# Peptides against a protein of PDB entry 6EJA: the designs that were tried, part 163

Target 1, 276 residues: chain A of PDB entry 6EJA
Amino acid sequence: VEYMPANPVRIAFVLVVHGRASRQLQRMFKAIYHKDHFYYIHVDKRSNYLHRQVLQVSRQYSNVRVTPWRMATIWGGASLLSTYLQSMRDLLEMTDWPWDFFINLSAADYPIRTNDQLVAFLSRYRDMNFLKSHGRDNARFIRKQGLDRLFLECDAHMWRLGDRRIPEGIAVDGGSDWFLLNRRFVEYVTFSTDDLVTKMKQFYSYTLLPAESFFHTVLENSPHCDTMVDNNLRITNWNRKLGCKCQYKHIVDWCGCSPNDFKPQDFHRFQQTARP

## One batch from the design tools (peptide; made by RFdiffusion4, then SolubleMPNN)

Design b2_p26_3_s2 (from b2_p26_3, 7 letters changed)
Fold by OpenDDE base, seed 4:
Structure b2_p26_3_s2 (fold): chain B 276 residues (1-276), chain A 26 residues (1-26)
Amino acid sequence: as target 1 above (276 residues)
Amino acid sequence: SEAEALKAEEAKFPPEERVFHGDGDL
């Protein structure tokens, strides 16, 4: 039996989806849907069929919306961060959606446990931010991520333009691009005009896999640094043997890995009490 | 302590071994 908080947190789930896997998305949506949460879905600019399907879903549920803007994103592209940042701004401007946490999801990454467990946990620690760091040699992380390299997203490709330096005075960190951020920190990232946020937004606009490092780095160098929890409360379907083959060199001037999508049978690990 | 309590709760959510995608230069 899970503790039922008196003031349970409400979650804004942000889904960035692409392709034609409508059925897969539908299964995922059913697995994570709850009437008390909010769902904001971005469909890739090129995925028109999927967009139509998602629009149909959004019309059926008052707590589901689709981004009116759409970006064409690529694996590792800087535009993914832009997508999240714009989504965050949109969600903050939605005064009728009183969400407490921002949580991004994909078919390869799911919250652990039930909705009740997640809500209870986040309600207990509503002032914290949950970002999973790489947990190893930071220099190795920087090298592996290419954070010391300058990238430009153009023509559906991440072009490596050259080397760059990490901004002076910034402690870089990163890890998973799946995170749970509280509203207060999202507000800070969205509206702060301080040097940190300004410089990091600029820096990460030329960064490969920016979502794996931007929020970590901003948080840890910000006045909110004491809210960091090194856990993203996720399980990801990693398969190193299958996922790490430098298979994206046609899209990015770098090597990378990808997890596999969860199978339908894995969805039971995140149960909802009130499903569609 | 609060930190200990947090760690105890975090145990319900074990982290994955690999969390990032970058795999180095070409």
Scores: peptide ipSAE 0.297, ipTM 0.762, DockQ to the pose 0.523
Fold by OpenDDE base, seed 1:
Structure b2_p26_3_s2 (fold): chain B 276 residues (1-276), chain A 26 residues (1-26)
Amino acid sequence: as target 1 above (276 residues)
Amino acid sequence: SEAEALKAEEAKFPPEERVFHGDGDL
């Protein structure tokens, strides 16, 4: 029997979506929807059809909102971090949405438990942040991610400009760009004016795949470092043979992998939700 | 300990081996 918390956490789900896959998004949304959670959806600036569809959904549910601003994002682009940071700020300014956790989702990475299980778990550990690290050679991670390289996002491309140094005194870490962050840490990232947050925001504005490292690095070097749990509570359909073909070299001056999207039959992993 | 309890419950959510996208220089 699953534990029922007396004060269950409420989750702000942030979805960053693009393309024309409205039906797939609808299926995912229905699978994760619960009346007690909040859903904040950013639609790529170029995805006007999808934006119209998402707007229709948002009008049907009081706990679903669409970002009034829209960015043109690319795979591995620094703009993805900007999207998350702005979304975090927006969510903190929404005083009518008392969320406790920030969770991002895509079709390639889902929570592996039911809503009740996830809520029970997060309610027990509401003061923790869940970031999955690479768990291997950190030097290898830096090399593979190109963290010692300077990138500029321009004209829908990530241009490699040259080499750079990692800031002295910073312990760099990273891994999954799918995470669960508590409100307190999100507040810190959003509003802190300390040197760590300021310098890291600047550093990561020229970083490839910034969301895979920014929050890890900031957390581990911050006063909140003891709140880190090395788990993102996800299943990601990684298939190296299929996903690691350097297929993004036309978009970024680097090689990268991509997980496969989950199929509709996989949605049962998060379907126990209260729907209208 | 609380840390052990967390690890025990965390084990219900087993992470996957690969979690990042970067795959090196061109």
Scores: peptide ipSAE 0.314, ipTM 0.794, DockQ to the pose 0.530
Fold by OpenDDE base, seed 3:
Structure b2_p26_3_s2 (fold): chain B 276 residues (1-276), chain A 26 residues (1-26)
Amino acid sequence: as target 1 above (276 residues)
Amino acid sequence: SEAEALKAEEAKFPPEERVFHGDGDL
């Protein structure tokens, strides 16, 4: 039996889903669902069938809501960040949902801890933010991500418009777009009018794969910088051999990789307590 | 210590092959 903290954290899980993968979503939802947490689901504007399915789920569970707004998101699109930012605002405005952490999830990225373990851990470290950095050459990261390039999302495509410079005085960082953010930092990102947040929101509105760098960069340059933990407490099913074929060149004027979705047999990872 | 406990917890997670999607220019 895991230790139950006196004041356990409650998690707002944000799911950004698209396509026809209703079964995968159902499996993921069942794996992560708990009555004490909150689930806020954005369904891509083009995924009407999935939206109907998700609405049915939301009607069955009081702690599940669907975004009333829907964006048409693409791989690497700047709109993904907009989706998260708007979701964060919505969640902060939901006074009946006292969540402590914001966590995004997909079928390709799962926590490898039980709910009890995760809650116990986050309750202990409730003042921290968990963002996994690339952990390598930052210049290489910038080049590989195209952070020094200007992109415009339009007509379901990420158009490369030209080169740009990183703003002076900003330490750019990034890595995984799967993270755990505490409410305090989410409040800062959502409501701060300081120069950092304002400029970064503008900068990242023209950025490829913005969620892989925005929150890292904002956090590390903010008054909350000391709260960063270089771990997202999860595993992503990367397979470079299969996933790095520049397969998105028809969507974005850039090359990229994609992780593989977890299969049902991979769910045992939620119970892993040690490295093999 | 709190820091040691955090590091110990982090050590339970396997290293990732990759964490970001970008793979360079066309």
Scores: peptide ipSAE 0.312, ipTM 0.796, DockQ to the pose 0.579
Fold by OpenDDE base, seed 5:
Structure b2_p26_3_s2 (fold): chain B 276 residues (1-276), chain A 26 residues (1-26)
Amino acid sequence: as target 1 above (276 residues)
Amino acid sequence: SEAEALKAEEAKFPPEERVFHGDGDL
């Protein structure tokens, strides 16, 4: 028996999906669905079949919506951050969805707790933001991520244009692009007009793998810096031997890695009490 | 304390080999 909080947090799950893996998405969705949470799904502009499938799901559940706008996203593209930022704005404007946390998910990064455990934990720490940092040499991270390089997303490619400087006075950090952000911080990122948010949005519009660093950097340099927790409450199937082969050079002018997707049998790691 | 409780909860999550995708220049 798990403790039920008096005021349980409600989660906005944001899924950014692409390709033809409708069955995989369906399995993941069924595994993570709960009636008390909200699901906002962006389907890549090029994935029309998947979009039709997701629309069908959204019509069946009142707490599932699909973005009316669609972006063409690529691996490591700056457009991924744009997708998250726009989805955050949309979610804040949905007055009928009183969510407390923003959580993104993929098949390669999965919660390792039951829904009840996750809700209990987040309800206890509702004022915190959960971002996993690289936990090593920051200079190495900057170098490996190419944060000191200028990239332009154009024609489904991340073009490296040259070198750039990191803005002065900014402590850059990053790590996992899977995070749990509370509503207050999402509001700050979405609506703040301060110099930090403005400059970082501009800086990261020309950044490779922006979601792995933007929110970390903004949070740690913001008035909300004391809310940082160096954990994303995830398990990710990283295997450098298998996943780091510079396999994205056809998409980006940089080398990158990918984790392995979880198998269908792994979805039991996030149990739901109220499945569709 | 609340801080100790948070650390105890965090310790329940396994360490990861890697958390970011970038792997350097071509």
Scores: peptide ipSAE 0.338, ipTM 0.786, DockQ to the pose 0.544

Design b2_p26_3_s3 (from b2_p26_3, 8 letters changed)
Fold by OpenDDE base, seed 1:
Structure b2_p26_3_s3 (fold): chain B 276 residues (1-276), chain A 26 residues (1-26)
Amino acid sequence: as target 1 above (276 residues)
Amino acid sequence: SEAEALKARESLFPPEERVFHGDGDL
């Protein structure tokens, strides 16, 4: 028997898409579309064909909108965080869209659960924020992410400028750049003028892969810290031995990894993990 | 509440497709 919430949550799906995979996006969109949710789509500034197609879709559905602004984002670039932050602000300013949760998606995502299952789950835990931590040594994470390094996004490249210090008193965390955030926390991130949010926005403006740690770090150091659930409802196989080939050094002055396909020996990652 | 949420852990989406994740200096 499936739980049926009396007051079901409404989701703002933020789709950050690029390239020419319009058919894939359409399939994904149809799979996640529901009349009670909201869809806000950012198309990379360089993806004009995709933008035209997405605009056509947005005209057919009242709960689908396309960002009037478009950024040229490189993977690993600080501009990706800017995209999310601006989209959050936009969504909060849309008074006609009463969303309860923010979920980011790419064109490659596809739901493996029904809408009812997703809504039921989030309705039960509507006061929580779902961010998956790396689950490893934090010092190692900082080093591997280059959080103690200063980066500048310029000319479609992440330039490493030098070293920097992590702000004192801040507990840095991170992991997956896919998250489910409740409206209350999004409001805090968007409109708070406290020292934490202000400093972190500045800090992460010069950070590699900012979306992988910004929201984690802000949440864990904020008054909302007790709302964190170390689970983004996604699974990623981060077998660094297989997936880390430093293949993106041509666009970022750092080595990176990509997720690998799950193998039977990797299924241990499905085990429940709690935050320390 | 958090503990209960963690116990209810399930995957609603397929494995993440991340193009890049930090792996250290060059």
Scores: peptide ipSAE 0.034, ipTM 0.627, DockQ to the pose 0.340
Fold by OpenDDE base, seed 3:
Structure b2_p26_3_s3 (fold): chain B 276 residues (1-276), chain A 26 residues (1-26)
Amino acid sequence: as target 1 above (276 residues)
Amino acid sequence: SEAEALKARESLFPPEERVFHGDGDL
């Protein structure tokens, strides 16, 4: 039996889902569902069938809600960050949901550890924020991400408008767009009116793949910088052969790669029994 | 500590093979 902390953290799972991933989503949801956590689901505006299905689920569980607003998010789109930011605001305004951590998920995600393990871990490190950095040359990261380029999301496309400069005095960082953020930091990002948050929100409104860098950059330059842990609790199924062929050039005026959905054969990665 | 949290996390969850999606200019 996993040790349960005296004051276990409660997690707000934010699920950003789209397309035809109903079965995957259902599987993932069943795997991560717990009565003590909260689930806030955003369904892409174009995914009406999925939305109906998710609404049905939300009616069955009191701790499951669906965003009343829906974005049409594209790969690499700035709107993804908007989705997270609005979700964060919504969750903070839900006074009946006392969550401690924000965790974003997609339909392709699957837990590799038990709820008890996750809760025990996060309860121990409840004051920390988990963001995984790229761990490479930062200049290369900036170039590869196109952070020095200005993008506009319009008509389901990320248009490259031109070059831009990184704001002076800002230490830019980034990496995984999967993160675990504590409520305090989410509150800061949501409600702070300081120059950092204000400028970064503006900057990232025209950024490609904003979720891979926004929270990293804000956190590291904020008064909360000492709470950063350079790792997340996520695993992606990366396949270079299949997932890295500049396949998004039709959506974005940039090249990019993406992880692939987990296959049943990939579950061997989840068989690790390591305990915190 | 951050270092302890990192180690603990790594023991619980394997690292991602690739962290970011950007792959440069067209």
Scores: peptide ipSAE 0.172, ipTM 0.734, DockQ to the pose 0.475; fails the geometry check
Fold by OpenDDE base, seed 5:
Structure b2_p26_3_s3 (fold): chain B 276 residues (1-276), chain A 26 residues (1-26)
Amino acid sequence: as target 1 above (276 residues)
Amino acid sequence: SEAEALKARESLFPPEERVFHGDGDL
């Protein structure tokens, strides 16, 4: 029997989806849906069919909303961070949605723990932020991520414009672009006017794969730095032999990897939550 | 505490094999 906290946390799930993965999204949504949580879905501007499907879902559930704005995002694009930041602002302005945690998801995600387990865990550590770092040499991470390079997102491409310097006094960190952030930190990122947040928002508007290091860097250099937990609640199906072949060179002026999609035979590893 | 949270998290949720996508210059 799972422990039931007296004051269970409520989660804002932010789903950033694109393409034609409507069936996959539907399966994932059914697996993670709970009446006590909130679901805010951004559909890529170019994915009109998917957008229509998601709108239909949002009309069926009061705790599901679709972003009224839509961005055209590309792999590794700076616009992905913009999507998260705008979603955070929107969610903070939704006074009728008292969420405690922000969790980002894609259509390829699938829960490996029950809702009760997730809620119990986050309720116990409600003051913490969960960001998984790369766990390697930081200089190597900076080089591999191209953080010392200036990128411009334009015409569905990440153009490398030249070299740049990491801002003075900033300790850069990063890793997974899948994170669990508490409301307090999201408020800080959204509304703070301090030099750190201002500079980092500017810096990361010209950054490749910004979501993999923006929140790590901001958190670790902020007054909230003591709230970081170097872990997330994800299992990513990484297979470097299959997923790291520099397959995005047509989109970005850099090499990158992608995780392998979960296949039906992998689903035995997952634990489904209560379905609507 | 952070340390306690980390230990608890690791016991419940296995870490990713690889966590970032950058793979160097072209």
Scores: peptide ipSAE 0.210, ipTM 0.717, DockQ to the pose 0.484; fails the geometry check
Fold by OpenDDE base, seed 4:
Structure b2_p26_3_s3 (fold): chain B 276 residues (1-276), chain A 26 residues (1-26)
Amino acid sequence: as target 1 above (276 residues)
Amino acid sequence: SEAEALKARESLFPPEERVFHGDGDL
């Protein structure tokens, strides 16, 4: 039984988009748009056409804004984390946007549940943070992610500079780069000056695929550790048959994989209909 | 509790098959 919450949470959707996915973005936006939520859109610095389109959308809706700054992000780049962190700061400084949750999205995302279901769920668990862990051997995760390697993002490439040590006393965790974070934790990440946040920001500025591990690691080692829920309310399209092909060697000095694009046959699985 | 939240989440949202993207050294 779904009950409407007495005090429904308001969500800040942070959309990080790039390329020519205008139609996909429009479809996704229509599916997730609600007057009570907030939408903060970062368009890759190289995607000028998309940026113009997004600006047009932002002018039509008072609860849609576009980042005045734009980064050129690459797959696995440390700059992606910077994008999220700066977006978080911006959103916290927007006093006219009283959001309760931070949710990151790409143009390829699509809601599989209704807004009412999502809001009801998050309203019930508004004090929790939803981060999906890898659920496997942690040592293997560290090795696979290259967390013990030092990377530098430069000239649209992630250069591997050498080996590094995991900071002492830190329990590393990670998994999905899609997360749902409550405002309180975002405030902590943004404004805390404790050793954990300071050291982790520095550490992850030289990390491959930082968004898959930063928030997990910070949360689990923080005073907010009890708020973690090991699930992110996301489904990525993985085709086990296709597997991993290490297809990003040209961008990063490491092997990695991306979720497969959704096929038309996959769309019937989504339950959310575009809103009027 | 976090356990209750997890159970509730699982009922509404299925888990991901693959979570992370790192695939090891070159």
Scores: peptide ipSAE 0.183, ipTM 0.685, DockQ to the pose 0.481; fails the geometry check

Design b2_p26_3_s4 (from b2_p26_3, 7 letters changed)
Fold by OpenDDE base, seed 2:
Structure b2_p26_3_s4 (fold): chain B 276 residues (1-276), chain A 26 residues (1-26)
Amino acid sequence: as target 1 above (276 residues)
Amino acid sequence: SEAEALKAAEATFPPEERVFHGEGEL
């Protein structure tokens, strides 16, 4: 019998979607949908077909909304962080949606375990933030991510402009851009005017793959630093066989790779990660 | 505590090994 918390947490799921992967989105949505949670969906500015489809879904469910604003995002672009930050602000301003956790999702990322298990766990640890760090040499991470390089997102391209210094006194960290953040920390990131948040927002506006480092870095250097848990409670569909072949060099002036979308045939992998 | 939460998390949710996209300069 699953433990049922007396005051279960409610989750704001944020989906940032693009292209024409409507079927994949529909499958993911069906898999994660629950009446007690909230779903806020951003559709890329250029993905009008997908936007129309998502709007249709949002009209059918009171706990599903679509961002009225839409950004043109690219792989590794700084605009992805802007999208998350704006969505966080929106969600905090939605007084009719009493969410406790912010969870971002994509077709390449799925929560582990059942909804009941996730809710039970988060309800017990509602004061924690769940971000997965790279777990290796931090200097290597900085180098590989290009955090010491200045990037500019312009004309659907991430331009490398030159070198930059990481601000002094900041302990940089990062890893997965899939995380679970409690409302308290989201409020801090959204409304704090302290030097840390202000500087980091500016710094990461010129950063490649900003979501993989911004929240880690802000959290670890903030008054909330003792709330970080090095686990993002999910599985990402990294394809080890594909490797990293700089597939996006036509979009960004950097080398990187991406996980693949989960497919129905990948279901067995969830069973392998499931613990009794 | 943070340590207790991590232990509990790892017991229920196996952590990922690869987590970031960057591979370095072209």
Scores: peptide ipSAE 0.492, ipTM 0.926, DockQ to the pose 0.517
Fold by OpenDDE base, seed 3:
Structure b2_p26_3_s4 (fold): chain B 276 residues (1-276), chain A 26 residues (1-26)
Amino acid sequence: as target 1 above (276 residues)
Amino acid sequence: SEAEALKAAEATFPPEERVFHGEGEL
């Protein structure tokens, strides 16, 4: 018997989708859809066919909306953070959607366990934020991520312009770009005018892979620092045997690699007691 | 508390080892 909380949290799922992966999106959507949650979908500006399909879905479900604005996003681009920040603002302005948690998803990253289990857990810890850190040498993380380098997103490319210093007094952290943020923290990130949020937004507008570090860094240096839980409550489809071949060097002036999209045969992993 | 939440989270949602994409300078 699963625990049913008296006041279950409601989740705003944010999906940032691109290309022609309609079937993959449909599979993911079916896997995560619940009538009590909300789904806000951003379709890349270049993905018009996918946009039409997503719009069709949004017309069929009252708790599914599509961003009226669309950005051209690239792997590792600063625009991804902009997309999340704008979607957060939009979601906060949707007074008819009383969501409690912001959760981003991709085809390579799925929540662990059933919806009921996730909701039960989040309902118990609704004041927490769930971000997975790298858990190792922070200096190594900074080097590997290029956080001490200045990047400019332009013409669908992340240009490395030079070196930069991390702002003094800031404890930089990061890891997974898949997170679960409570509404209170999202409000803070969206509307705070303090020096931390202001400077970090500026800093990360020139950052590679910004979503892997921005929210971690802001949270840990904010008045909400005591709400961080080093777990993102999900499975990311990493395949270690594939290694990394810097497959995005044509898009970014940096080396990086990505997990793989989940396939239907992988869905059973969501309910496993341990991650493989 | 954070510690309690983390313990509960790790018990229910075991963490993964690799979580970030960056591999360093080309």
Scores: peptide ipSAE 0.446, ipTM 0.916, DockQ to the pose 0.513
Fold by OpenDDE base, seed 5:
Structure b2_p26_3_s4 (fold): chain B 276 residues (1-276), chain A 26 residues (1-26)
Amino acid sequence: as target 1 above (276 residues)
Amino acid sequence: SEAEALKAAEATFPPEERVFHGEGEL
């Protein structure tokens, strides 16, 4: 028997999907779907087949919507952050979706524990933001992420243009691009006109892997800094056997690696009631 | 508090070892 909170949080799940793997998306969706949550799906501009499939799903469920706008995203691209930021704005403008937390998901990253456990936990700590930091040498993180390098996303490529300075007075942090953000912080990121948010949005528009650092950095330097919890409440399918081989060097002028997608048998780890 | 939330989170959701993608210059 799981604890049932009196005022359970409702989650806006944001999925950024691409390619032609409609079956994989369908499996993941079924594994995470709950009637009390909301699902906002962005399909890559180039993935028209997948877009049609996702639209079909959205028509069947009132709590599933697809972004009317679509971006062409690439591995490590600055456009991924733009996608999240725009989706956050959209979600805040949806007055009929009273969500409390923003949670992004992919096939390579999955919530651990059951829906009930997640909801119970978030309901208890609804004023917190859950961002996992690298937890080691920050200088090493900056170097490995190329945060002191200027990148330009253009023509489906991340071009390294040169060196840049990290803004003065900013404590840079980062780690996982999978996070759980409460509505209050999302509102701040979306609507604040303060120097921090303005500068960081500009800075990260020329950043490689921006989602792994933007929200951490903004949060830690913001009036909401005391709400950060160094845990993203999930598991990412990093394969220890797969060393870094700079698999994406043809897309980005940098070295990086990615986790693998979860297999169908792994989806049982996120159980929920009221499956469609 | 933040500290209490972290403790509770770690107890319920074990943290990951690797969390970021960047590996450095080519």
Scores: peptide ipSAE 0.494, ipTM 0.929, DockQ to the pose 0.493
Fold by OpenDDE base, seed 1:
Structure b2_p26_3_s4 (fold): chain B 276 residues (1-276), chain A 26 residues (1-26)
Amino acid sequence: as target 1 above (276 residues)
Amino acid sequence: SEAEALKAAEATFPPEERVFHGEGEL
């Protein structure tokens, strides 16, 4: 039995978009839009056409805003974390948007279940943070992600500069870069001046695929460590055959894979079904 | 509790098998 929460959580959806996929974005937006939630959209600095389209949408909906700043992001780049961190700060400073959860989205992932089901669940567990870990050999994860390698984002490329050590006393973890973070933890990440947050921000500014590890690592080593739930409450369109060919080696000095965009027909299905 | 939340989450939202992008050195 689904219960109706007395004080339903409100979600800040953060979309980081690029290219010219306006129609794809529109489909996703329509599928996830609700009047009680908030939508904060960052458009890549180079995607001017898409930016114009998104601005038009933002003018039509009071709960949709576009970042006034724009970064030139690349696949696997450290700048993606910067984008999330800045968007978190912005959202915390928007006093007229009383959001309870931060949820990032792309065309490659999709929340499962209906909005009502998601809201009901998050309202029941509003004090938790939902990050999916790799759940296997952590040493393997570190090796595969190149966390013990130093990377520099420069001139639209992630340069591998050499080896580095993981900070002493830090339990590194990671997995999906699609997560649901409660406002309290976002506040901690944004405003804390403790050594953990400060050092991790510095460390991850030279990290490949930082969003897949930063928030996990910070959370697990923080006073909020007991709020982690190993589930990101969504489906990601992983397809190894199509998405795992080191196709980004021209952008990053590393091998990586990506999920694929969902097809239009998939949106209806994934809102009603469990993960395949 | 965290454990209860996880159990509830897994029951409602089955976890993914693959979750990260990195594959290692070129």
Scores: peptide ipSAE 0.499, ipTM 0.930, DockQ to the pose 0.520

